Peptides against a protein of PDB entry 3VZA. Designs and how they scored, part 2

Target 1, 98 residues: chain A of PDB entry 3VZA
Amino acid sequence: RVERLCKSKELFEERLGLEIRRIHNEQLQFIFRHIDHKDPDKPYMFTLSINEQGDYEVTSCTPPLDCISEFQLKVRETNNFSAFIANIRKAFTALSFK
Target 2, 62 residues: chain B of PDB entry 3VZA
Amino acid sequence: AAYVTQLYYKISRIDWDYEVEPARIKGIHYGPDIAQPINMDSSHHSRCFISDYLWSLVPTAW

## One batch from the design tools (peptide; aimed at target 1 I31)

Design b1_p8_4_s4 (made by RFdiffusion4, then SolubleMPNN; from b1_p8_4, 4 letters changed)
Fold by OpenDDE base, seed 5:
Structure b1_p8_4_s4 (fold): chain B 98 residues (1-98), chain C 62 residues (1-62), chain A 8 residues (1-8)
Amino acid sequence: as target 1 above (98 residues)
Amino acid sequence: as target 2 above (62 residues)
Amino acid sequence: SLLEKLLQ
């Protein structure tokens, strides 16, 4: 099981181009790669925490996204974390074409 | 760690087939409708194409 | 915690 878990993480990281890291102050960092086809290793990332009310809070976004605050509101309202991450990736993808 | 794999599933709804050769991207996407198989030969695609394709399976509707 | 919220 341990070996499978390690392999699973590696497969997801490579295939989705998404790395997930635990960082200081009980936060998660989501790092997207494979966004820019001209520069596949260029990272697009955001960090996530929960505030004192227990709500998801985006604590950083690099590069910045105009829509990130709206997405934070949407995920709080819907609790659809999958759509949250997918929409962020979509927004980063659109940004890479500018 | 198990939590990482659990997060990836929560995000993507993909379950990989871990018994195939590395060049084969095989799994199942569990969408809101019927589950769909994933079965790609990675040697014929760029890393970016593969990622874009897999993310295209994930609904963006809130 | 964040993980507890995400993973229930």
Scores: peptide ipSAE 0.686, ipTM 0.962, DockQ to the pose 0.580
OpenDDE base, seeds 1, 2, 3, 4: peptide ipSAE 0.681, 0.673, 0.679, 0.679; ipTM 0.961, 0.962, 0.962, 0.962

Design b1_p8_5 (made by RFdiffusion4)
Pose (drawn by RFdiffusion4):
Structure b1_p8_5 (pose): chain A 98 residues (1-98), chain B 62 residues (1-62), chain P 8 residues (1-8)
Amino acid sequence: as target 1 above (98 residues)
Amino acid sequence: as target 2 above (62 residues)
Amino acid sequence: SYEEYINS
């Protein structure tokens, strides 16, 4: 039951290296790990809210990505949240080689 | 707890097989077109490869 | 240390 739900969450966290936290001020924090193969536990994170207009809003990005504003505009336009998350992870992987 | 796992599905389109040994990464990836099986031995791969590979299944086209 | 970084 609830055991299955917790198990599912842990499998996703470990296998995707992605953790989702509900934090203060109506935000969710997405934490990517397993990005830098030399340091698998190092986190790359961004925070997101749904603003008063009902739009996706990235409220912070640590470390910063220069393309995340473009991604915000695209996710708003297409409503493709899956691609938004996937493109952010690709950007953090690339940033790690800069 | 259910709402976060539902979002993982929305993001990755992966449904895990919960009835397998922990060492097996097993599940199905869904898409526009036919669903694809995943059955990997976690002992054969680094955590980073597993994550990178699984993410490569997620389309990046907008 | 990463947890402190994440929580900051």

Design b1_p8_5_s1 (made by RFdiffusion4, then SolubleMPNN; from b1_p8_5, 3 letters changed)
Fold by OpenDDE base, seed 4:
Structure b1_p8_5_s1 (fold): chain B 98 residues (1-98), chain C 62 residues (1-62), chain A 8 residues (1-8)
Amino acid sequence: as target 1 above (98 residues)
Amino acid sequence: as target 2 above (62 residues)
Amino acid sequence: SEEEFIES
């Protein structure tokens, strides 16, 4: 089972181009790659925590996204974590075309 | 490791087939309606195309 | 919440 879990993580990282890390202060770091087809290894990332009220809070976003605050609001309202992450990736993709 | 894989599933709703050759991207995407198969030859696509395709399976509707 | 994921 441990081997399968490790393999699963590796497959998701490579195929989705998404790395997820636990970082200090009980936060999660999401690192997207494979966004810019001209530079597939260029990272697009954000960090996420649970604030004092128990709500998702984006603590950093690089490069910055104008829509990130709206997405934070939406995920708090809907609890649709999947759509939250997918929309962030979509926004990063759009940003890569600038 | 379990929490990581669970998080990936929560995000993507993809369940991989772990018994196929490394070059084969095979699995099932569980959407809100019907499960859809994934079956790609990775050697025929760029990494970016593969990722874009897989993410296209994930709904962005809130 | 995300804590449910990272604390598991």
Scores: peptide ipSAE 0.119, ipTM 0.938, DockQ to the pose 0.042
OpenDDE base, seeds 1, 2, 3, 5: peptide ipSAE 0.029, 0.032, 0.073, 0.077; ipTM 0.930, 0.932, 0.939, 0.939

Design b1_p8_5_s2 (made by RFdiffusion4, then SolubleMPNN; from b1_p8_5, 6 letters changed)
Fold by OpenDDE base, seed 5:
Structure b1_p8_5_s2 (fold): chain B 98 residues (1-98), chain C 62 residues (1-62), chain A 8 residues (1-8)
Amino acid sequence: as target 1 above (98 residues)
Amino acid sequence: as target 2 above (62 residues)
Amino acid sequence: DEQALIDS
Protein backbone atom coordinates (compact mmCIF):
# COMPACT_ATOMS: atom_id res chain seq x y z
CA ARG B 1 0.00 0.00 0.00
CA VAL B 2 1.33 3.38 -1.06
CA GLU B 3 1.41 6.48 1.15
CA ARG B 4 -1.54 8.68 0.18
CA LEU B 5 -0.99 11.90 2.13
CA CYS B 6 -0.03 13.99 -0.87
CA LYS B 7 -2.85 12.68 -3.04
CA SER B 8 -5.31 13.11 -0.19
CA LYS B 9 -4.50 16.81 0.15
CA GLU B 10 -4.83 17.34 -3.58
CA LEU B 11 -8.20 15.61 -3.72
CA PHE B 12 -9.58 17.60 -0.80
CA GLU B 13 -8.32 20.89 -2.23
CA GLU B 14 -9.97 20.28 -5.58
CA ARG B 15 -13.17 18.62 -4.46
CA LEU B 16 -13.97 20.78 -1.45
CA GLY B 17 -12.52 23.91 -2.97
CA LEU B 18 -10.63 24.45 0.28
CA GLU B 19 -6.93 25.00 0.79
CA ILE B 20 -5.48 24.83 4.27
CA ARG B 21 -2.08 26.41 4.80
CA ARG B 22 0.13 26.46 7.84
CA ILE B 23 1.53 29.96 8.12
CA HIS B 24 3.77 31.96 10.43
CA ASN B 25 3.12 32.26 14.16
CA GLU B 26 1.37 28.88 14.33
CA GLN B 27 -1.63 30.07 12.34
CA LEU B 28 -3.82 28.33 9.79
CA GLN B 29 -5.08 29.97 6.63
CA PHE B 30 -8.30 28.61 5.12
CA ILE B 31 -8.90 29.56 1.50
CA PHE B 32 -12.27 28.73 -0.04
CA ARG B 33 -12.83 28.71 -3.76
CA HIS B 34 -15.74 27.40 -5.83
CA ILE B 35 -18.00 29.74 -3.86
CA ASP B 36 -19.15 32.02 -6.66
CA HIS B 37 -20.30 29.90 -9.58
CA LYS B 38 -19.69 32.85 -11.90
CA ASP B 39 -16.13 33.24 -10.60
CA PRO B 40 -15.03 29.84 -9.27
CA ASP B 41 -11.44 30.89 -8.59
CA LYS B 42 -12.34 33.89 -6.42
CA PRO B 43 -10.89 33.26 -2.96
CA TYR B 44 -12.77 33.65 0.31
CA MET B 45 -10.45 33.24 3.25
CA PHE B 46 -9.85 33.52 6.95
CA THR B 47 -6.97 32.85 9.33
CA LEU B 48 -7.15 31.06 12.64
CA SER B 49 -4.89 30.76 15.66
CA ILE B 50 -4.91 29.49 19.21
CA ASN B 51 -4.75 32.43 21.58
CA GLU B 52 -3.03 32.62 24.95
CA GLN B 53 -6.10 31.13 26.63
CA GLY B 54 -5.98 28.17 24.26
CA ASP B 55 -9.13 29.22 22.40
CA TYR B 56 -9.71 29.46 18.67
CA GLU B 57 -9.32 33.01 17.44
CA VAL B 58 -10.07 34.32 13.96
CA THR B 59 -7.26 36.72 13.14
CA SER B 60 -8.50 37.80 9.70
CA CYS B 61 -11.45 37.29 7.38
CA THR B 62 -11.57 38.42 3.75
CA PRO B 63 -14.13 39.41 2.73
CA PRO B 64 -15.39 40.33 6.21
CA LEU B 65 -18.33 38.43 7.67
CA ASP B 66 -20.73 39.97 10.17
CA CYS B 67 -21.26 36.53 11.69
CA ILE B 68 -17.61 35.57 12.16
CA SER B 69 -17.42 36.75 15.77
CA GLU B 70 -20.53 34.78 16.64
CA PHE B 71 -19.10 31.68 14.97
CA GLN B 72 -15.90 32.10 16.95
CA LEU B 73 -17.98 32.15 20.12
CA LYS B 74 -19.95 29.09 19.00
CA VAL B 75 -16.88 27.00 18.23
CA ARG B 76 -15.40 27.89 21.60
CA GLU B 77 -18.62 26.79 23.29
CA THR B 78 -19.24 23.61 21.29
CA ASN B 79 -15.78 22.62 20.04
CA ASN B 80 -17.57 21.68 16.81
CA PHE B 81 -14.79 22.56 14.40
CA SER B 82 -16.57 20.93 11.47
CA ALA B 83 -19.70 23.03 11.89
CA PHE B 84 -17.49 26.09 12.35
CA ILE B 85 -15.82 25.70 8.97
CA ALA B 86 -19.04 24.64 7.23
CA ASN B 87 -20.95 27.63 8.58
CA ILE B 88 -18.23 30.00 7.43
CA ARG B 89 -18.46 28.52 3.94
CA LYS B 90 -22.24 28.90 4.07
CA ALA B 91 -21.84 32.54 5.05
CA PHE B 92 -19.34 33.20 2.26
CA THR B 93 -21.76 31.57 -0.17
CA ALA B 94 -24.59 33.83 0.95
CA LEU B 95 -22.33 36.85 0.62
CA SER B 96 -21.46 35.92 -2.96
CA PHE B 97 -25.09 36.36 -4.03
CA LYS B 98 -24.79 40.13 -3.40
CA ALA C 1 0.99 16.98 5.24
CA ALA C 2 -0.38 14.54 7.80
CA TYR C 3 -1.56 17.39 9.99
CA VAL C 4 -3.44 19.10 7.17
CA THR C 5 -5.00 15.87 5.90
CA GLN C 6 -6.18 15.17 9.42
CA LEU C 7 -7.83 18.59 9.44
CA TYR C 8 -9.64 17.78 6.21
CA TYR C 9 -11.10 14.67 7.79
CA LYS C 10 -11.95 16.55 10.98
CA ILE C 11 -13.85 19.09 8.89
CA SER C 12 -15.53 16.95 6.24
CA ARG C 13 -15.65 13.45 7.74
CA ILE C 14 -14.94 12.17 4.24
CA ASP C 15 -12.63 9.28 3.41
CA TRP C 16 -11.73 9.03 -0.28
CA ASP C 17 -11.25 5.92 -2.34
CA TYR C 18 -7.78 6.50 -3.73
CA GLU C 19 -7.76 3.51 -6.09
CA VAL C 20 -10.36 4.68 -8.61
CA GLU C 21 -9.72 6.66 -11.78
CA PRO C 22 -9.33 10.44 -11.37
CA ALA C 23 -12.68 11.24 -12.97
CA ARG C 24 -14.52 9.20 -10.33
CA ILE C 25 -15.23 10.94 -7.04
CA LYS C 26 -15.70 8.02 -4.72
CA GLY C 27 -15.58 7.84 -0.96
CA ILE C 28 -17.55 7.61 2.25
CA HIS C 29 -19.03 10.37 4.37
CA TYR C 30 -19.18 9.49 8.05
CA GLY C 31 -22.06 11.52 9.41
CA PRO C 32 -23.62 11.31 12.85
CA ASP C 33 -25.93 8.53 11.68
CA ILE C 34 -25.27 5.92 8.99
CA ALA C 35 -22.24 6.36 6.76
CA GLN C 36 -23.17 7.40 3.24
CA PRO C 37 -21.31 6.52 0.06
CA ILE C 38 -20.06 9.14 -2.36
CA ASN C 39 -19.87 8.10 -5.99
CA MET C 40 -19.89 10.76 -8.68
CA ASP C 41 -18.68 11.13 -12.23
CA SER C 42 -16.86 14.45 -12.11
CA SER C 43 -17.23 14.95 -15.86
CA HIS C 44 -20.97 15.40 -15.38
CA HIS C 45 -20.69 18.36 -12.99
CA SER C 46 -19.00 21.72 -12.54
CA ARG C 47 -16.33 22.20 -9.91
CA CYS C 48 -18.67 24.46 -7.98
CA PHE C 49 -21.51 21.95 -8.02
CA ILE C 50 -19.22 19.20 -6.78
CA SER C 51 -17.95 21.35 -3.93
CA ASP C 52 -21.45 22.52 -2.99
CA TYR C 53 -22.68 18.94 -2.99
CA LEU C 54 -19.88 17.66 -0.81
CA TRP C 55 -20.26 20.53 1.64
CA SER C 56 -24.00 19.83 1.81
CA LEU C 57 -23.06 16.56 3.49
CA VAL C 58 -21.44 18.42 6.40
CA PRO C 59 -23.87 19.32 9.21
CA THR C 60 -24.00 22.97 10.22
CA ALA C 61 -25.79 22.44 13.52
CA TRP C 62 -23.57 23.43 16.41
CA ASP A 1 0.12 24.66 19.72
CA GLU A 2 -1.25 23.47 16.40
CA GLN A 3 -2.04 20.03 17.77
CA ALA A 4 -4.91 21.60 19.70
CA LEU A 5 -6.73 22.09 16.40
CA ILE A 6 -6.62 18.34 15.76
CA ASP A 7 -7.53 17.39 19.31
CA SER A 8 -10.51 19.74 19.59
Scores: peptide ipSAE 0.145, ipTM 0.946, DockQ to the pose 0.036
OpenDDE base, seeds 1, 2, 3, 4: peptide ipSAE 0.131, 0.148, 0.130, 0.142; ipTM 0.945, 0.947, 0.946, 0.947; seeds 1, 2 fail the geometry check

Design b1_p8_5_s3 (made by RFdiffusion4, then SolubleMPNN; from b1_p8_5, 5 letters changed)
Fold by OpenDDE base, seed 2:
Structure b1_p8_5_s3 (fold): chain B 98 residues (1-98), chain C 62 residues (1-62), chain A 8 residues (1-8)
Amino acid sequence: as target 1 above (98 residues)
Amino acid sequence: as target 2 above (62 residues)
Amino acid sequence: EEEELIEA
């Protein structure tokens, strides 16, 4: 099962172009690639934590997204984590077209 | 690994078929209403196209 | 729940 889990992670990383890292203090780092078709390896990333109030908090976003604070509000309201991540990728994609 | 894998599923709602050849991207996407098969030959597409396509399966409605 | 998952 451990081997299957490792394979699963590798498949998701390559196919979704999304790397997920667990970092200290109960934080997650999300690194998107395959965003810019002319620069597929260019990373677009954000970090996420649970703040003292128990709410999702984006602690960094590179490159910056004007909509990230709104998405943070939306995920707090809806608890739709999937849509949260997908909308961030959508925003990064739009940003890549400048 | 289990934690990260669970996150990927919660995000994408995709379950891969792990028994096919590496070039075959095969699985099931579990949408809010119905499940849809995924079946692609990766050699026929760019990495960016594949990622864009798979992400297009994920609803963005809040 | 996603919140519980992240904190786990």
Scores: peptide ipSAE 0.156, ipTM 0.947, DockQ to the pose 0.038
OpenDDE base, seeds 1, 3, 4, 5: peptide ipSAE 0.124, 0.121, 0.142, 0.121; ipTM 0.946, 0.946, 0.947, 0.946; seed 4 fails the geometry check

Design b1_p8_5_s4 (made by RFdiffusion4, then SolubleMPNN; from b1_p8_5 with Y2E Y5F)
Fold by OpenDDE base, seed 4:
Structure b1_p8_5_s4 (fold): chain B 98 residues (1-98), chain C 62 residues (1-62), chain A 8 residues (1-8)
Amino acid sequence: as target 1 above (98 residues)
Amino acid sequence: as target 2 above (62 residues)
Amino acid sequence: SEEEFINS
């Protein structure tokens, strides 16, 4: 089972181009790659925490996204974590074309 | 590791087939309606194409 | 907690 979990993580990282790290103060760091087809290894990342009110809070976003605050609001309203992450990737993708 | 893998499933709704050759990207995407198979030969695609394709399976509707 | 994000 341990081997399976490790393999699962590796497959997701490579195939989705998404690395998830548990970092200090009970936060998660999401690192997207494979966004820019001309520079597949260029990272696009954000960090996420649960604030004192129990709500998702984006604590950093690199590069910055104009829509990130709206997405934070939407995920708080809908609890649709999947759509939250997918929309962020979509936004990073759009940004890579500029 | 279990926590992170659970997050990946929560995000993507993909379950990989771990028994196939490394070059084969095979699994099942569990959408809101019907489960759909994933079956790709990774040697035929760029890393970016593969990722874009897989993410295209994930709904962005809130 | 460990399950904080999954259970949110």
Scores: peptide ipSAE 0.169, ipTM 0.949, DockQ to the pose 0.037
OpenDDE base, seeds 1, 2, 3, 5: peptide ipSAE 0.162, 0.168, 0.160, 0.156; ipTM 0.949, 0.949, 0.949, 0.949

Design b1_p8_6 (made by RFdiffusion4)
Pose (drawn by RFdiffusion4):
Structure b1_p8_6 (pose): chain A 98 residues (1-98), chain B 62 residues (1-62), chain P 8 residues (1-8)
Amino acid sequence: as target 1 above (98 residues)
Amino acid sequence: as target 2 above (62 residues)
Amino acid sequence: PVFPAPPP
């Protein structure tokens, strides 16, 4: 029941290396791990809210990505949240080789 | 708890097989077109490869 | 604001 739900969350966290936290001020923090193969536990994170207009809003990005504002505009236009998360992870992987 | 796991599905389009040994990464990836099985031995791969591979299943086209 | 990631 609830055990299955917790198990599902843990499988996703471990397998995708992605954790989702509900934090202060109506925000969700997405934490990617398993990005740098030399340091698998190092986190890359961004925070997101739905603003008063009902739009996706990235409220911070640590470390910064220069393309995340473009991604914000694209996710607003297409409503493709899946591609938004996938493209942010690709950007963090690339950043790790810079 | 349910709402976060639902979002993982929205993001990755993966449904896990919860009835397997922990060492097996088993599930199905869904998409526009036919669903695809996943059945990997976690002992054969690094955590990073598993994550990179699973994410490669997620389309990046907008 | 920055919210640090917890240890794994």

Design b1_p8_6_s1 (made by RFdiffusion4, then SolubleMPNN; from b1_p8_6 with P1M F3Y)
Fold by OpenDDE base, seed 2:
Structure b1_p8_6_s1 (fold): chain B 98 residues (1-98), chain C 62 residues (1-62), chain A 8 residues (1-8)
Amino acid sequence: as target 1 above (98 residues)
Amino acid sequence: as target 2 above (62 residues)
Amino acid sequence: MVYPAPPP
């Protein structure tokens, strides 16, 4: 049901502080909020695509993460998409502590 | 919408209870081995705490 | 690919 899907999306966005957008050029945009307890609305985001070889590729990351390339490698190796997203959030959280 | 909703589940492994009041955060987290209930009163916590807690349920081991 | 990917 469309109504349930819409409600589900809203609940996930608010409760996880994660917005997922389908954007141009066959990409996904992931926007994390609720990262910085002092500034809960501050966004931390990255974009993801499938490259010409069929591999996950992070096409942008704001703010930048030193570990993002390693995570990209790990998700290609393990196919663990859940851990990929969770680790990125963990890294953003660590970054928010300056 | 279905695609994005499926992504949320694949990421979090959470299934919400959609029949409760908005202030009640109820659902089930499906871990690799066991399922655990989620049952929080959102009025008792900050948005950041709630998100941090829910994400803490998601394994980060590759 | 079995896991989620951006749509075409």
Scores: peptide ipSAE 0.158, ipTM 0.946, DockQ to the pose 0.045
OpenDDE base, seeds 1, 3, 4, 5: peptide ipSAE 0.115, 0.137, 0.132, 0.164; ipTM 0.945, 0.946, 0.946, 0.946; seeds 1, 3, 4, 5 fail the geometry check

Design b1_p8_6_s2 (made by RFdiffusion4, then SolubleMPNN; from b1_p8_6 with V2I F3Y)
Fold by OpenDDE base, seed 2:
Structure b1_p8_6_s2 (fold): chain B 98 residues (1-98), chain C 62 residues (1-62), chain A 8 residues (1-8)
Amino acid sequence: as target 1 above (98 residues)
Amino acid sequence: as target 2 above (62 residues)
Amino acid sequence: PIYPAPPP
């Protein structure tokens, strides 16, 4: 089972171009790659926590996204975590076509 | 690892076929109403194309 | 939140 879980993580990381890390201060770090077709290893990342009120909070976003505050509001309202992450990736993708 | 893999499923709704060769990207995407197979030869596509395609399966409607 | 959250 452990081997399967490790393999699963690696497959997701490579195929989705998304690394998820548990980091300090009770946060998750999401690192997208494969965003810029001309530079597929360039990372696009954000960090996420649960704040004192129990709500999802984006604590950093690199590069910054104008829409991130709206997405944070939307995920708090809908709890659609999948759409939240997917929309962030879509926004990063759009940003790569600067 | 279990927690992170759970996150990946919650995000993507993809379940991989772990018994196939590495070059074969095979799995199932579980939409709200439909389960669709994934079956690609990774050697035929760029990493970016593969990722874009897989993410295209994930609904962005809130 | 009903979906995954960062653990402590």
Scores: peptide ipSAE 0.151, ipTM 0.949, DockQ to the pose 0.047
OpenDDE base, seeds 1, 3, 4, 5: peptide ipSAE 0.095, 0.110, 0.110, 0.126; ipTM 0.946, 0.947, 0.947, 0.948

Design b1_p8_6_s3 (made by RFdiffusion4, then SolubleMPNN; from b1_p8_6 with F3Y)
Fold by OpenDDE base, seed 2:
Structure b1_p8_6_s3 (fold): chain B 98 residues (1-98), chain C 62 residues (1-62), chain A 8 residues (1-8)
Amino acid sequence: as target 1 above (98 residues)
Amino acid sequence: as target 2 above (62 residues)
Amino acid sequence: PVYPAPPP
């Protein structure tokens, strides 16, 4: 099972172009690649935590997204974590077209 | 590792077929109403296309 | 939140 989990992680990282890391202070870091077709390895990333109130909180976003605060609100309202991540990727994609 | 892989599934709703050759991107996407197969030859596509396609399977409606 | 959250 451990081997399967490792392989699964690798497949998701490559195929989705999404790396997920546990980082300090009980946060998750999401790193998107394969966003810019002209620069597939360019990272687009954000970090996420649960604040003291128990709510999802985006603690950083690089490059910054105007819509990130709205998405944070939406995920708090809907608990649709999948749509949250997918919409962030969509926003990064739009940003890559400059 | 289990936690992160669970996150990937929660996000993408994709279950990979782990028994095929690396160049074959095969799995199942579980939408809210129906499951759809994934079956791609990675050698026919760019990394960006593959990722874009797979993400296109993920609903963005809140 | 109901969905996965960062670990404590």
Scores: peptide ipSAE 0.112, ipTM 0.946, DockQ to the pose 0.046
OpenDDE base, seeds 1, 3, 4, 5: peptide ipSAE 0.104, 0.114, 0.108, 0.110; ipTM 0.946, 0.943, 0.946, 0.945; seeds 1, 3 fail the geometry check

Design b1_p8_7 (made by RFdiffusion4)
Pose (drawn by RFdiffusion4):
Structure b1_p8_7 (pose): chain A 98 residues (1-98), chain B 62 residues (1-62), chain P 8 residues (1-8)
Amino acid sequence: as target 1 above (98 residues)
Amino acid sequence: as target 2 above (62 residues)
Amino acid sequence: MYPVFPPP
């Protein structure tokens, strides 16, 4: 029941290396791990809210990505949240080799 | 708890097989077209490869 | 594992 839900969350967290936290001020914080193979536990994170117009809004990105504003515009236009998350992870992987 | 796991599905389109040993990464990836099985031995791979591989199943086209 | 904190 609830055990299955917790198990499902842990499997996703461990296998995707992605954690989702509900934090202050109506935000969710997405934390990617398993990005730098030399340091698998190092986090890369961004925070997101749905603003008063009902639009996706990235409210912070640590470390910064220069393409995340473009991604915000794209996710608003296409409503493709899956691709948005996937492209942010690709950007953090690339940033790690800069 | 349900709402976060639902979002993981929206993001990855993966449904896990919850009835297997912990060492097996088993599930199905869904898409526009036919669904694809996943059945990996976690002991054969690094955590990073597993994550990178699973994420490579997620399309990046907008 | 590294700690993680929410932004201000």

Design b1_p8_7_s1 (made by RFdiffusion4, then SolubleMPNN; from b1_p8_7 with Y2E P3E)
Fold by OpenDDE base, seed 5:
Structure b1_p8_7_s1 (fold): chain B 98 residues (1-98), chain C 62 residues (1-62), chain A 8 residues (1-8)
Amino acid sequence: as target 1 above (98 residues)
Amino acid sequence: as target 2 above (62 residues)
Amino acid sequence: MEEVFPPP
């Protein structure tokens, strides 16, 4: 099981171009790569925590996204974590074309 | 690792086939209506194309 | 409504 879990993580990281890290202060860091086809290794990232009210809170976003605050509101309203992450990736992709 | 892999599934709804050769990207995407197979030859695509394709399977509707 | 995961 341990070996399968390790392999699973590696497959997701490579195939989705998404690395998920546990970082200090009980936060998750999401690092997207494979966004810019001209620079596949360029990272697009954000960090996420649970605030004192128990709600998802984006603590950083690099590069910044105008829509990130709206997405934070949407995920709090819907609890659709999948759509939250997918929409952020979509926004980063759009940003890479500017 | 279990927590992180659970996050990946929660995000993508993809379950990989772990028994195939590395060059084969094989799995199942569990969409809202019907499950769809994934079966790609990675040698025929760029890393960016593969990622874009897989993310295209994930609904963005809230 | 799907349950969200807490941070690790």
Scores: peptide ipSAE 0.124, ipTM 0.941, DockQ to the pose 0.039
OpenDDE base, seeds 1, 2, 3, 4: peptide ipSAE 0.121, 0.122, 0.106, 0.122; ipTM 0.942, 0.943, 0.942, 0.942

Design b1_p8_7_s2 (made by RFdiffusion4, then SolubleMPNN; from b1_p8_7 with Y2E P3A)
Fold by OpenDDE base, seed 2:
Structure b1_p8_7_s2 (fold): chain B 98 residues (1-98), chain C 62 residues (1-62), chain A 8 residues (1-8)
Amino acid sequence: as target 1 above (98 residues)
Amino acid sequence: as target 2 above (62 residues)
Amino acid sequence: MEAVFPPP
């Protein structure tokens, strides 16, 4: 099972181009790659925590996204975590076209 | 690792087939309507194309 | 609203 879990993580990382890291202060770091087709290894990342109210809070976003605050609001309203992450990737993709 | 893999499923709704050859991207995407099989030869596509395709399976409607 | 995942 441990080997399966490791393999699963590696497959998701490579295939989705998304690395998820547990970092200090009970935060998650999401690192997208494979965004810029001209520079597939260029990272696009954000960090996420749960605040004292129990709400999702984006604590950083690099490069910055104008829509990130709106997405934070939307995920708080809908609790649609999947759409939240997917929309962020979509926004990063759009940003990569400059 | 279990926690992170659970997150990947919650995000993508993809379950991989772990018994196939490494170059074969095979799994199932569980969408809100129907389940859709994934079956790709990774050698035929760029990393970016593969990722874009898989993410295209994930609904962005809130 | 309760988060989809617990704090890591």
Scores: peptide ipSAE 0.160, ipTM 0.944, DockQ to the pose 0.039
OpenDDE base, seeds 1, 3, 4, 5: peptide ipSAE 0.093, 0.103, 0.105, 0.091; ipTM 0.940, 0.941, 0.941, 0.941

Design b1_p8_7_s3 (made by RFdiffusion4, then SolubleMPNN; from b1_p8_7 with Y2K)
Fold by OpenDDE base, seed 5:
Structure b1_p8_7_s3 (fold): chain B 98 residues (1-98), chain C 62 residues (1-62), chain A 8 residues (1-8)
Amino acid sequence: as target 1 above (98 residues)
Amino acid sequence: as target 2 above (62 residues)
Amino acid sequence: MKPVFPPP
């Protein structure tokens, strides 16, 4: 039986327009594309780590989001990682209309 | 790779059907109460529409 | 609550 991990990653990247990269200093980089319908390849991204207290910490956000600090607080309170990522995408989408 | 694919599931709650032809986007979204099938022809839609549609399946309530 | 994400 063929291992599906590589294909799975490729399908998620293309279909969700979300690339997830493991980067230096024990961080994850989340890169959204397909946000701006006029520029589908334009990246919207943020990086995430676990700080010394064991909490999620957003270490960068490009372009910046006014709501990102509140979302960081919300994900720490709820541990709802799915809603965290989805809300960030929603915020990036709203930003693309300005 | 296993770690990243697990993250994708944690985020989207989508499980793909890997046996269909590439142009067919087929899978299952596992919502809080019910499972919703995904079955669409990618050739009928833009990449942005497809992504927006799939993300619309993901609840934003905290 | 423990975060879902473990460091790489």
Scores: peptide ipSAE 0.124, ipTM 0.945, DockQ to the pose 0.040
OpenDDE base, seeds 1, 2, 3, 4: peptide ipSAE 0.114, 0.115, 0.092, 0.113; ipTM 0.944, 0.944, 0.943, 0.944

Design b1_p8_8 (made by RFdiffusion4)
Pose (drawn by RFdiffusion4):
Structure b1_p8_8 (pose): chain A 98 residues (1-98), chain B 62 residues (1-62), chain P 8 residues (1-8)
Amino acid sequence: as target 1 above (98 residues)
Amino acid sequence: as target 2 above (62 residues)
Amino acid sequence: SEPEPVHS
């Protein structure tokens, strides 16, 4: 029951290396791990809210990505949240080799 | 708890097989077209490869 | 709007 839900969350966290936290001020914090193969536990994170217009809004990105504003515009236009998350992870992987 | 796992599905389109040994990464990836099985031995791979591989299943086209 | 700290 609830055990299955917790198990599902843990499988996703471990397998995708992605954790989602509900934090202050109506935000969710997405934390990617398993990005740098030399340091698998190092986090890359961004925070997101749905603003008063009902739009996706990235409220911070640590470390910064220069393309995340473009991604915000694209996710608003297409409503493709899956691609938005996937492209942010690809950007953090690339940033790690800069 | 249900709402976060539902979002993981929305993001990855993966449904896990919850009835397998912990060492097996088993599930199905869904898409526009036919669903694809996943059955990997976690002991054969690094955590990073597993994550990178699973994420490679997620389309990046907008 | 800042994120909470993350610990290893």

Design b1_p8_8_s1 (made by RFdiffusion4, then SolubleMPNN; from b1_p8_8 with H7F)
Fold by OpenDDE base, seed 4:
Structure b1_p8_8_s1 (fold): chain B 98 residues (1-98), chain C 62 residues (1-62), chain A 8 residues (1-8)
Amino acid sequence: as target 1 above (98 residues)
Amino acid sequence: as target 2 above (62 residues)
Amino acid sequence: SEPEPVFS
């Protein structure tokens, strides 16, 4: 099972171009790659925490996204974590076209 | 590791087939209503195309 | 709705 978990993580990282890290102060870091077809290894990332009220809070976003605050509001309203991450990926993709 | 892999499923709703050769991307995407098979030869596509395709399976409706 | 992720 441990081997399966390791393999699963590797497959998701490569195929989705998404790395997920648990970092200090109870935060998650999401690192997208494979966004810019001209620079596939360029990272697009954000960090996420749960604040004192128990709500999702984006603590950083690189490069910055104008829509990130709206997405934070939407995920708080809907609790649709999947759509939250997918919409951020879509926004990073749009940004890569400049 | 178990936590992170569970997050990947919560995000993508994809379950991989772990018994195929590395170049074969096989799995099942579980949409809201139906399940769709994934089956592609990675050697025929760029990494970016593969990722874009897989993410296209994930609904963005809130 | 889906449960939120548990942070640590």
Scores: peptide ipSAE 0.238, ipTM 0.951, DockQ to the pose 0.041
OpenDDE base, seeds 1, 2, 3, 5: peptide ipSAE 0.210, 0.232, 0.230, 0.228; ipTM 0.950, 0.951, 0.950, 0.950; seeds 1, 5 fail the geometry check

Design b1_p8_8_s2 (made by RFdiffusion4, then SolubleMPNN; from b1_p8_8 with H7F S8R)
Fold by OpenDDE base, seed 5:
Structure b1_p8_8_s2 (fold): chain B 98 residues (1-98), chain C 62 residues (1-62), chain A 8 residues (1-8)
Amino acid sequence: as target 1 above (98 residues)
Amino acid sequence: as target 2 above (62 residues)
Amino acid sequence: SEPEPVFR
């Protein structure tokens, strides 16, 4: 089971171009790569926590996204975590075309 | 690692086939309606294309 | 409430 879990994580990281890290102060860091086809290793990232009210809170976003606050509101309203992450990736992708 | 793997599934709804050769990207995407197979030869595509394709399977509707 | 934290 441990071997499969490790392999699974590696497959997701490579294939989705998404690294997920547990970091200090009970936060999750999401690091997207494979966004810019001209620079596949360029990271696009954000960090997420649960605030004192139990709501999702984006604690950082690099590069910044104008839409991130709206997405935070949307995920709080819908609890659609999948769409939340996917929309952030979509926004980062759009940003790479500047 | 179980926690992180669980997050990946929660996000992507993809379950990989772990018994295939490394160059084969094979799995199942579990959408809200019909489950769809994934079956790609990674040697035919860039890393970015593969990622874009897989993310295209994930609905963005809230 | 409605939100379901993914953290554990």
Scores: peptide ipSAE 0.306, ipTM 0.953, DockQ to the pose 0.041
OpenDDE base, seeds 1, 2, 3, 4: peptide ipSAE 0.245, 0.243, 0.271, 0.276; ipTM 0.953, 0.952, 0.953, 0.953

